# Peptides against a protein of PDB entry 3S8F: the designs that were tried, part 22

Target 1, 157 residues: chain A of PDB entry 3S8F
Amino acid sequence: VLTLFVAVPSLMTAFTVAASLEFAGRLRGGRGLFGWIRALPWDNPAFVAPVLGLLGFIPGGAGGIVNASFTLDYVVHNTAWVPGHFHLQVASLVTLTAMGSLYWLLPNLTGKPISDAQRRLGLAVVWLWFLGMMIMAVGLHWAGLLNVPRRAYIAQV
Target 2, 166 residues: chain B of PDB entry 3S8F
Amino acid sequence: DEHKAHKAILAYEKGWLAFSLAMLFVFIALIAYTLATHTAGVIPAGKLERVDPTTVRQEGPWADPAQAVVQTGPNQYTVYVLAFAFGYQPNPIEVPQGAEIVFKITSPDVIHGFHVEGTNINVEVLPGEVSTVRYTFKRPGEYRIICNQYCGLGHQNMFGTIVVKE

## One batch from the design tools (peptide; aimed at target 1 G32)

Design b2_p13_6_s4 (made by RFdiffusion4, then SolubleMPNN; from b2_p13_6, 5 letters changed)
Fold by OpenDDE base, seed 2:
Structure b2_p13_6_s4 (fold): chain B 157 residues (1-157), chain C 166 residues (1-166), chain A 13 residues (1-13)
Amino acid sequence: as target 1 above (157 residues)
Amino acid sequence: as target 2 above (166 residues)
Amino acid sequence: FLLELRKELEKIF
């Protein structure tokens, strides 16, 4: 009950953030239905990281509704599906947001800008992290649907 | 120009709200489709049944593993299973192929899992509560019971076996 | 504390 209730304000927040991104992109010269996306600062790891986190949060959030549904929970409960959900929510959204925040915080705290090499490395790290998390998440959700148990080192499937 | 900015933001918010509503219906439809096409079946929870975990080993239907499998009809059985640290009893559980099996599972100690590989049987077992699962094994062979709820230092080695006989 | 932290971070970054 609580999860389903929280889903409503969470969705509202998510779409508000998306609206803010669209507004920002259009202010930066983006035009059309999708042109505003290209206009966003994709060269900044402090921006890219949390945005990728948000992208990972979309399927994770949908999964949260599934996990909270009685009938569907019979299928996914205590299977590899659950860790898959957690890794999308925590290891993607929370972790990437933390990474992004550090890319803002450290230069600001030290008073020194990051070098171009550090920036490029940061972008590589964030994108590779996201890619790895997506691969793992798909694998875990798939395994969960195949009834691979959670908290077990072996399975018959 | 705060007014222009506000108006612009509202326009985008309205668009995204409309999108959100559309997606809501899509998700509902997807859930409905999944449920309608799901062939594995849902095992509903049984009626609430309580038991004293402190005496369950000494008296009642769980006390004697040799009497754990009870025939309740021509092709119907009830199996009284204990999940404990760290195993299951009886072990193995022997049941006939094609029979309707009602598992009555409880724990004398801590919370355990009861996951039968190759089936849709997957329940948590709580001390003081009886978990009820109904299943019919169509294929003979051995089915492994695995604990998927952390229950202590021996959790990883907590296994049981169901033997389905022709 | 923040000033000290900044000084230490300036050595690394």
Scores: peptide ipSAE 0.023, ipTM 0.755, DockQ to the pose 0.013
OpenDDE base, seeds 1, 3, 4, 5: peptide ipSAE 0.022, 0.017, 0.000, 0.017; ipTM 0.786, 0.780, 0.770, 0.759

Design b2_p13_7 (made by RFdiffusion4)
Pose (drawn by RFdiffusion4):
Structure b2_p13_7 (pose): chain A 157 residues (1-157), chain B 166 residues (1-166), chain P 13 residues (1-13)
Amino acid sequence: as target 1 above (157 residues)
Amino acid sequence: as target 2 above (166 residues)
Amino acid sequence: ALTALMEALDEAF
């Protein structure tokens, strides 16, 4: 029960952050129900990386609520589902957010500029990392529901 | 405009939060339902039951695997199961279909998992402790036990079998 | 193709 309550701050974060992004999209001229998304600064890796991380957090958080549901944990406990869940949370959102900081924080700390080429390369890196984490989350959640255990060298069997 | 957008955002946020809370409460009620049904029998016994891992293969209910299945009620069997590096004894565990099975599971060495494929049986096995779970097999046949806690280099090949007789 | 679909839906709504 208390774990289900720990989920409320992230459910609140989902709204406060989503509304903040929608407000920014509207300031930048975006209209429609989706125009606000397109109008956001998708050329900036510092923007893109946390946003993509937040998108993967939706299934990441959904799996966490499942794991927190006591008897439901007996379906997925110590299976590949659990790495599926935590790659979406830490290996995607937390890691992508830190990667995006290379693009605003590093210059601030070192004075070293980020070139146009380095910016595009950062875009590719955060997209590939995000997409790779999403594909693997699918493989691991599914294999987990099929009772494949975590922490195993299953290629040797 | 900012004042307006702000007001509206807070108003709808309050609504979302109430909905999100109502949803979490429904999940809590649904979990409480499972805890009142036979499906909750796989929840391990909360009572501490200590044993000695260094002598469990020499004395006590785990010393003779052929004697591991004991009828404890008219439709009940207790099964003493040893999960060790890297296997389970007895092998196979043989039990009748439709009977309640109380698995008492310990390890002489390291922590092992006990995950019965196709069931909700999924329990950690700790040396020095006895893990007790309950389940009734409704379908006869062979069930594979998977070790789902890393117990060393033999972990990926650590399996066992439950045969549910007709 | 995805941008065009999103613009079409925005116009529809």

Design b2_p13_7_s1 (made by RFdiffusion4, then SolubleMPNN; from b2_p13_7, 7 letters changed)
Fold by OpenDDE base, seed 3:
Structure b2_p13_7_s1 (fold): chain B 157 residues (1-157), chain C 166 residues (1-166), chain A 13 residues (1-13)
Amino acid sequence: as target 1 above (157 residues)
Amino acid sequence: as target 2 above (166 residues)
Amino acid sequence: DLLAALDALDAAA
């Protein structure tokens, strides 16, 4: 149980980001418990991408605690569960954050703003990526719970 | 203005930190719940047992596959299994239905996996270390052993079979 | 229990 405190810094970081988002949303006119969420710039792929990454990171982080637990790791270790966890952490959070960063960085580096068409395409890309990643992650976690091994092309189930 | 913003940020941070702590307790509770309701699926780790991987093929209980299955009691067996590049020894492993089987698994070369389909047997096998798994096969038939830890070019074809006889 | 829940979700999908 004491080892679970390793998760505290990560949680603090994640929720600090959330606090920043809430502050930003409220500065943009959002009010109430959830109104600040709607006020965030959901029309900007540079914003949406990392936020979707954060959403994917939530179950991934929970999975991290599971994977680090002695007793629970026995159930999931070297099963499809582990790749599912990795895809949430790396292919979701890290990748989407990188994608979002590029949507911000490239216009600034080139001095050219993205067109409206590019913006819409960017939104489509990050949402589709998130959707695909969630489907994949759920599938992998599910398969892992069914004792499907990782690093194997065959399984009984 | 700066002071107001700072105060607001602190308030939000405090709220989210409280939520963070709450979630930590939720996770602990979930772990506790899982342990309480699914203890039958948990195999406790035994004492660390070491073996010399350089001699394990030459001497000791893993050296002769014909002697790998040892009856230790009326309905108890110990099976000494080698996971190697790229297969398992003995292969097949023949055990009786309903008997308590203690697998003693080690590797002479690199790290391998020992994943038995249809069971909860799933361990990594490290050279120099003996993995111990206890299992009772209730159903007769063939159970495939899969290596789920990358071990080289032949990893994907590294399979074994456990034959459970009536 | 968890597997049962997952099966139910699978059936509902």
Scores: peptide ipSAE 0.009, ipTM 0.785, DockQ to the pose 0.027
OpenDDE base, seeds 1, 2, 4, 5: peptide ipSAE 0.000, 0.000, 0.006, 0.005; ipTM 0.784, 0.744, 0.775, 0.755

Design b2_p13_7_s2 (made by RFdiffusion4, then SolubleMPNN; from b2_p13_7, 7 letters changed)
Fold by OpenDDE base, seed 4:
Structure b2_p13_7_s2 (fold): chain B 157 residues (1-157), chain C 166 residues (1-166), chain A 13 residues (1-13)
Amino acid sequence: as target 1 above (157 residues)
Amino acid sequence: as target 2 above (166 residues)
Amino acid sequence: DLLAALEAVDAAA
């Protein structure tokens, strides 16, 4: 019961961020149910990286509820599912947020804006990272559901 | 103006908050539904049972691997298994097909895993505690036991075998 | 069963 209550502040935080994004997108001219998303600055790796992290965090968060559930955790505990979960949480959200932070912080610290080439490279990096993480995470979750153990180099399937 | 902007932000926040709460209830409902409709065999949680890890090798039901398999009924067995750095005993564990097997697993040293491939047996083994798992092997053959909890330098080599005989 | 439920959660997420 207590573990599931942790989902409350987590969801509140996540969707508060989403609310901020919606407001920002609408201020940038986005309209309608989804138009505000398109209006966000997708050309800036400092923005794209943490947002992609959030997107990866969604399935991870859902998995968190599973992992925190006594009966459901019995199925997935110490399987490849668990690494799949925290790679979404740490290697996606946290890591991409860190990447995004660097894309903002370094230009400010050095006083030099990033070049267009650097910007494009940054976008490529964060998108490729996200793609790779999603592939790996899906694979790990799938393997976990097939009862592949974590911390083992061999498995039945 | 600033007040208008704040009100707009609050409206979005309230909407998303409501959505978050709705999702929470959806997940809870899904869990409840799963529990209500689940008919597959789930290993029930056992009572907390304690043992002294410092003496478990010297005395008691885990002390002699040759006495580890105990018939408790016509088609019922209790198997006392030690998970240790780095292996299992007895190894192999020999049990008959179709019998109800109660595994009582503990550790004399550190935390280990007890993951039996091809089954839903997957428990952590803590020194000082006895893990109890009930299972019936329907198919004869060999089932590999894998340690899925890091337990030291030899963790990756820690395997056991359950042999199910016809 | 539990596996199906987990798969559904994963697919929905």
Scores: peptide ipSAE 0.021, ipTM 0.781, DockQ to the pose 0.028
OpenDDE base, seeds 1, 2, 3, 5: peptide ipSAE 0.019, 0.000, 0.007, 0.009; ipTM 0.785, 0.753, 0.780, 0.759

Design b2_p13_7_s3 (made by RFdiffusion4, then SolubleMPNN; from b2_p13_7, 7 letters changed)
Fold by OpenDDE base, seed 3:
Structure b2_p13_7_s3 (fold): chain B 157 residues (1-157), chain C 166 residues (1-166), chain A 13 residues (1-13)
Amino acid sequence: as target 1 above (157 residues)
Amino acid sequence: as target 2 above (166 residues)
Amino acid sequence: DLLAALDALDAAL
């Protein structure tokens, strides 16, 4: 019970972020229940990257609850599940946020805007990164549930 | 205008809050699902048992690999396993098919893993502590023991074998 | 029913 309460602050944070995104979308002319999503700046890699990170972080957060559970940790501990969790938390959210921050920071530091080609390349990079991380994470979680050990180069399955 | 905007904002906030609560229940459901589908054979944690890692090789039940398998009942055995850098003893571990096996695992040196392929046996082995795992092998054959906790330069080659005899 | 629903959810994720 106490372990599950850890999810409450995280969900509150998620709510706050979502609300911020909604307000931003509405300020950009988005209307309706989902129209504000479309109005967000999906053409900016500095925006897209951290948002994709957030999306990857959601299942990772759920996994965190699993990993912290006494009974469920027995199933997943030291299996490929664990690195799958890490790749969602670190390699997705943290890394994509860092990438997104870079796309914002560099233009500001240099005083030069990124070119359209650089923008498109940036979008390609973050989307491909997200896709790769999702494939890897799903694979690792799946393998973990099949009792594939972590830190081992061989497995029975 | 401000009043209308405020009402609209409140409606969306309520929606997001409801969604958040729904997701909480989804997470609980996922936990329940995982428990129901993957933990049918979960071994309850026993009481913490301690051992001196500095003497475990010289005295006690782990000292002699030839005496590591102890019959404790008609169809029950206790196996005293030592995980060390870089292997397991005894190796192989020979046990009868269908017998209830209680593994008592400890380490004289560093933390190791004890992961038995083809089973749900997967525990960390800490120096100074005894890990207890109960398992019944229903199928005869060889089961590989894998160290899944980094323990040094030879970690990747640290394997053992459990031989289940008919 | 619950397990079926959870299985479907798992498959959808």
Scores: peptide ipSAE 0.013, ipTM 0.783, DockQ to the pose 0.033
OpenDDE base, seeds 1, 2, 4, 5: peptide ipSAE 0.000, 0.000, 0.006, 0.006; ipTM 0.780, 0.747, 0.777, 0.754

Design b2_p13_7_s4 (made by RFdiffusion4, then SolubleMPNN; from b2_p13_7, 8 letters changed)
Fold by OpenDDE base, seed 4:
Order: sequence, then structure tokens, then C-alpha cells
Structure b2_p13_7_s4 (fold): chain B 157 residues (1-157), chain C 166 residues (1-166), chain A 13 residues (1-13)
Amino acid sequence: as target 1 above (157 residues)
Amino acid sequence: as target 2 above (166 residues)
Amino acid sequence: AVDAALAAADAAA
């Protein structure tokens, strides 16, 4: 059962990223147990997007452990739980990371910085995307626990 | 300065790694708790049973829908179900209320799903393999079977019915 | 855990 062992390096990677964020926040003047979070550059969509992706990835990763569990997978397999899981992994983490990457990459490639209006719009987009994705993901996981099947347009619930 | 920064980074990494290890134990404990307190309704995996999908329609217990429901005991039945593109056989499946039903499900063509609404029956059906599910219907009525594994253009319309008789 | 999750979801709705 190597599948569950994948959780170990995945968590190690996730928390290493968290360690990097903490160090960065403290370098920016953050203090205390949580003050470093506020010190991070929340005004930059290139930063905010992938971080929001990581936040969505947390419940998704926990769900990954559930899905990889032989006994627990019986409860959730091929229910709405599964699309809820990978929407957190793909539509949240990957998509938001891609959005953030573009906000960094395009200005660097073109040599032209984004305008303040574009920056504010970008922040609005990634936050709204995150909010909508969290609502959808919670709904899908909830529906899955209620035994709503995936890949079906009809259910008793 | 660089040396101090390096030590600080290592300290943060060690702390977060310790936290990650703790979280692993939390998840394992949660799984263990769930298994200890909520095992009702879990259907254990059966022994792998194989069939030839190219002949399953012509010979054997799945060949005749009229003979699909077999009484194996006073209150026990085995139901041989085919999931195919795009439906189930037999349809409807008629079983008595309160009887122990053993479903033997296979496919002659592609992978399908077998999800019975109102129950915890939810299995994938692979051609060449037999899925075995045991269930007792306590309430009479109709239970809809839904295919929850994409199987082609008619997937969305692939339904069956289990009729539980009083 | 499933029951707790369902209860939490129901309470949040």
C-alpha cells in the first residue's frame, strides 16, 4: 500500500513551503506567532493567488488521505466527494498558481509593470475565484457524504 | 548574517516538519477512530472472481435474465446482474423484503457503476471481474440503480430499478 | 468522523 506513503513527502513539502512563508514574513517585519502572516505581500496577486491555492489544498490534501484509505474510500468513492476533492487540487491550487504565475511572468517578459487598476482587478479575481471554489467544494463534499453519485445528473438528495 | 539566516531557516523547517509528523498521527488516529466506531455498513472486499466478458451473455448465470434471481436459502438470494451499455439486466430486479441478497455484478463491455439509491451499495463494475455485494432491503419499494462511471454517449440515461416486494 | 462532518455541514447550512 504505497499510496498512503505518498502523504509523507507531500506533507513534508507542504510544510516546507509554509516554513518559507514564515521566514519571508518575518524578514518583512512580522513578529509573534501569527504576525508574520500579515507581513506577507497581500497586495500582490502574484503572491495571493498561489497562497489561496495552498489554502484550498489543505482540505484537499486531507481528503487525499481519506481517499487513499481503503476503508474510508468505500464511503466516498464515485460520489460527489471525489470531484470536490480534485476541484480543490486542480481548480484551486493549480489554477490559482497558474493565475499567480501569469501575474509574475507577463510583466517580466514584456518589461512593463501592471497598472494599479490591473493589480486591484487581479486581487478581486483571485479572491472571488477562491470564495466560489470553496463554496462549490464544500457543497460537493457535503453532497458526497450524503451519497450523491458523481457523473450523474440526478440523485435522491 | 548569512549564517544566522541559515540557522533560522533550519529552525523553522524543523518546527514545521515536527508539526507535519504530528498531523500524520492525527490523521491516522482519526482513521482508526472512524474504523472503530463507524464500521456498520462497510462491505468487505471479496475474493477476486473472474469471468470472460466475451461469453458472459451466452453462457453462465448472467445469460438468462429470467434466471438471474436464485434462491440459495430460506431467506437468501443471489442476483446475477449485468451492467452494460446502456442499462442493467435484469430490469427490474425483484427481490423480497428482509431477504439477504448477494449481488453478483459484471459487465460484458466496458466499466460501469452500480450505485443503488437509498442504500450504501456503490461499486465499480469491470468487464472480466465479478463484483460481489451483500445487502438486505428493510423497506419495500423501488430503488434506482445509477451508473456513476462514465461509459459512453448513453451514460447519463443508464438506470435500473430494484423492486423490493413485501 | 463522517457523522461529525455531516453534523457540522448541516449546522453551517
Scores: peptide ipSAE 0.016, ipTM 0.787, DockQ to the pose 0.028
OpenDDE base, seeds 1, 2, 3, 5: peptide ipSAE 0.000, 0.005, 0.000, 0.000; ipTM 0.787, 0.752, 0.782, 0.759

Design b2_p13_8 (made by RFdiffusion4)
Pose (drawn by RFdiffusion4):
Structure b2_p13_8 (pose): chain A 157 residues (1-157), chain B 166 residues (1-166), chain P 13 residues (1-13)
Amino acid sequence: as target 1 above (157 residues)
Amino acid sequence: as target 2 above (166 residues)
Amino acid sequence: MDHLFAFMEWLDE
């Protein structure tokens, strides 16, 4: 029960952050129900990386609520589902957010500029990392529901 | 405009939060339902039951695997199961279908998992402790036990079998 | 991205 309550601050974060992004999209001229998404600065890796990380957090958090549901944990406990869940949370959102900091924080700390080419390369890196984490989350959640255990060299069997 | 957008955002946020809370409460009620049904028998016994891992293969209910299945009620069998590096004894565990099975599971060495494929049986096995879970097999046949806690280099090939007789 | 933005523009219409 208390774990389900720990989920409320992230459920609140989902709204406060989503409304903040929608407000920014509207300031930048975006209209429609989706125009506000398109109008956001998708050419800036510091923007893109946490946003993509937040997108993967939606299934990441859904799996966490499942794991927190006591008897439901007996379906997924110590299976590949668990790494599927935590790759979405820490290996995607937390890691992508830190990667995006290379693009505003590093210049601030070192004075070293980020070139146009380095910016585009950062875009590719955060997209590939995000997409790779999403594909693997699918493989691991599904294999977990099929009772494949975590922490195993299953290629040797 | 900022004042307006802010007001509206807070108003709808309050609504979302109430909905999100109502949803979490429904999940809590649904979990409480499972805890009142036979499906909750796989929840391990909360009572501490200590044993000695260094002598469990020499004395006590785990010393003779052929004697591991004991009828404890008219439709009840207790099964003493040893999960060790890297296997389970007895092998196979043989039990009748439709009977309640109380698995008492310990390990002489390291922590092992006990995950019965196709069931909700999924329990950690700790040396020095006895893990007790309950389940009734409704379908006869062969069930594979998977070790789902890393117990060393033999972990990926650590399996066992439960045969549910007709 | 271009395809996704075009699909999203179409939904807005």

Design b2_p13_8_s1 (made by RFdiffusion4, then SolubleMPNN; from b2_p13_8, 8 letters changed)
Fold by OpenDDE base, seed 4:
Structure b2_p13_8_s1 (fold): chain B 157 residues (1-157), chain C 166 residues (1-166), chain A 13 residues (1-13)
Amino acid sequence: as target 1 above (157 residues)
Amino acid sequence: as target 2 above (166 residues)
Amino acid sequence: LEALFAALAALDA
């Protein structure tokens, strides 16, 4: 019971970040219910990377509620489901946020802006990373539901 | 300008917070639905039972693999299983088809896993604790036991077998 | 969830 209460501050934090993004998008000229999303700086890998991380974190967070559920954990614990979960959390959010941070930090530390070619390459990298992580995460969750164990090189399926 | 921004942020936060709360209830509802429709997949947790891992190999019900399978009643058995680095005992575990099997699993050394393929048996085995799992094998044959908790250099080779006899 | 499981089962076939 107490464990599930952690979902409250987590969701509050997540959707507060969303609120900040909406505000930023609207300041950039976005209008309507969803138009503010398009107005965000999707041409900047320093922005795109952590946002993609956040997007991956959403299903991961939902999975976190499942994993923290007393009864549902009996189904998913120590299956491929668990790696699927934390690959969304660590290999997506944390990793992409780190990548995004570098895209901002390095130009500031060196005093040299990234070239347009580097920017485009950066965008390609983070999008491909996100895509790969989503494919792997979905696969792992699916395998987990099929009772494929974690930490094993062989499985029933 | 800053004041206007703060007001706008508050409005957006209120909306997203409301959405957050709504989603929380949706998740709870989904959990409830899952439990209502998939109750057969839940293995109830037993009471905490302790054992001394330093003596479990020398004395007690886990000490002799030949005596590990104990008939406790008509069509009821208790199987005392050790998960150790790196294997299981007894191995194979022989049980009859259709019998109610109570597995009592513990470890003399480190944490191991006990995952039985083809079943929903999947528990961690902690030194000093006894894991209790109740299961009835409906199909005869061999069921592989897999260690799904890293336990050392030989973890990847740690397997066992349950043989269900007709 | 049932729809999800059905979809996954179809993909697994």
Scores: peptide ipSAE 0.025, ipTM 0.791, DockQ to the pose 0.026
OpenDDE base, seeds 1, 2, 3, 5: peptide ipSAE 0.000, 0.025, 0.012, 0.020; ipTM 0.791, 0.780, 0.793, 0.778

Design b2_p13_8_s2 (made by RFdiffusion4, then SolubleMPNN; from b2_p13_8, 7 letters changed)
Fold by OpenDDE base, seed 1:
Structure b2_p13_8_s2 (fold): chain B 157 residues (1-157), chain C 166 residues (1-166), chain A 13 residues (1-13)
Amino acid sequence: as target 1 above (157 residues)
Amino acid sequence: as target 2 above (166 residues)
Amino acid sequence: LEELFAALEALDA
């Protein structure tokens, strides 16, 4: 049971980031319970990418608690559930953060702003990436619950 | 004003931290609920049992596949299974329907998986450690054993069979 | 090693 308290630092970090986003949104004129979300710069792929990564990290983190549970691990361990989990963590959060960082870094290093076309393309890329990751992750988690093994090309379902 | 902004930030952080803690307890509660309602389906970890992987093929209960299935009581059996590169021994594993089977699984070489389709049997097999799984097959037929841990070039082809006899 | 593994298992409780 004490193993579950490992989630505390991670949750603290996650929600601190969320708090920062809320503050930023409110500084940008957002009001109310959800208005601050709309006020965030959703037209910037450098912002959207890591935020989408964070969103994917939420269910991944919840799954992490499950995976770290001694008893529940018997259900999910070495099933498709596990790759579903780390695809949310790595292929979503880490990858999208890397993508987002490039949208900031390259214009900064070159001194050339991205064109509007590049911006729109970037937005499309990160949203499509996120969508694909979510579809795959849901599928893998579902398959895992159906006892589909990982590291195997066959399964009985 | 920096001081005013600082106070506002602290208020937001406190709120989100409270939410964080609440979510933690929600997850713990969900786990507790699952355990409380599904205790019969949970296979608890047994006592750690160790073996020497370098000699397990030559001596002991895993040495002879013909003697791998041992009746330990009325309608109770222990099956000593080796997971190796790249297969299982014995293969097939023959057990009677309705009997309580205790699988004692170990490896002489590298880490393998032991995933039995159609069952909740799914354990990693470590050299030097004995994995113990208890299961009762209610339906006769063939159950495929799948290695779900990468173990080398032949991993993808590493399968076994449990034959449950009427 | 047995003691070590037992301790590790206890941490997961």
Scores: peptide ipSAE 0.000, ipTM 0.781, DockQ to the pose 0.010
OpenDDE base, seeds 2, 3, 4, 5: peptide ipSAE 0.000, 0.000, 0.000, 0.000; ipTM 0.754, 0.782, 0.771, 0.757; seed 4 fails the geometry check

Design b2_p13_8_s3 (made by RFdiffusion4, then SolubleMPNN; from b2_p13_8, 8 letters changed)
Fold by OpenDDE base, seed 2:
Structure b2_p13_8_s3 (fold): chain B 157 residues (1-157), chain C 166 residues (1-166), chain A 13 residues (1-13)
Amino acid sequence: as target 1 above (157 residues)
Amino acid sequence: as target 2 above (166 residues)
Amino acid sequence: LAALFAALAALDA
């Protein structure tokens, strides 16, 4: 009940954020259905990190609805599926948002801008983090559907 | 200018809200598809049944592991299983191949898991409540029971065995 | 999401 209750407001929030991104991209000169995406500041890790977090949150949020579904929960409950969901929500969205916030906060706190090398390294870090998290999450969800239990160090399959 | 910006944002929000409604139907369709193609994985919950965890070891159907397997009809059995820190009883659980088995599982101490490898049996076991699972083993052999709910320092070593006889 | 479900279904087949 609680998950489904927050699902609707969360969806509204997510699409509002997407609308804000579209508006920002169009203000930056992007045109057409998808041109606004390319116009966003993909050279800034403080932007890229939370956006990648949002992308990870999409399947995670959908998974939350699955986990809260009475019939489908019988399939996924206490399997590797659940940790897969957590890693998308916490280790992707929350963590990447924190990383992005830090890339903005530190230069402002110190009064010193990051170097170009640091910027490029930051981009590499957040993209590699996202890639690793997606691989892990897909693997955990797949293993969960194969009935691999959570909180166990062994599995039959 | 700010008002103009807000109006523009509202226009984009309308588009994205329309998309959101479309996606809602997609999600419902995906759930429906999953249910239609994977119905064999669903184990319906039974009626709420309660027991006293403080006396379950001393009296009642869980008290004697030697009498835990009860034949209730032709090719039908009820197995009274205790999940405790840190193991299962009876262990092993011996049942015949092809018989309809009703597992009645409870705990005298803390919450445990009851996950049988090679099957769709996967339930939590709560002290004071009885978990009921119905299953028919089609293949003879040994099936491992795994605790998938953290229950203390010995959790990782908490295993049981179901032996299915020909 | 549809692609993900399709991929998972294919891997589980």
Scores: peptide ipSAE 0.046, ipTM 0.785, DockQ to the pose 0.032
OpenDDE base, seeds 1, 3, 4, 5: peptide ipSAE 0.000, 0.000, 0.000, 0.005; ipTM 0.800, 0.786, 0.786, 0.774

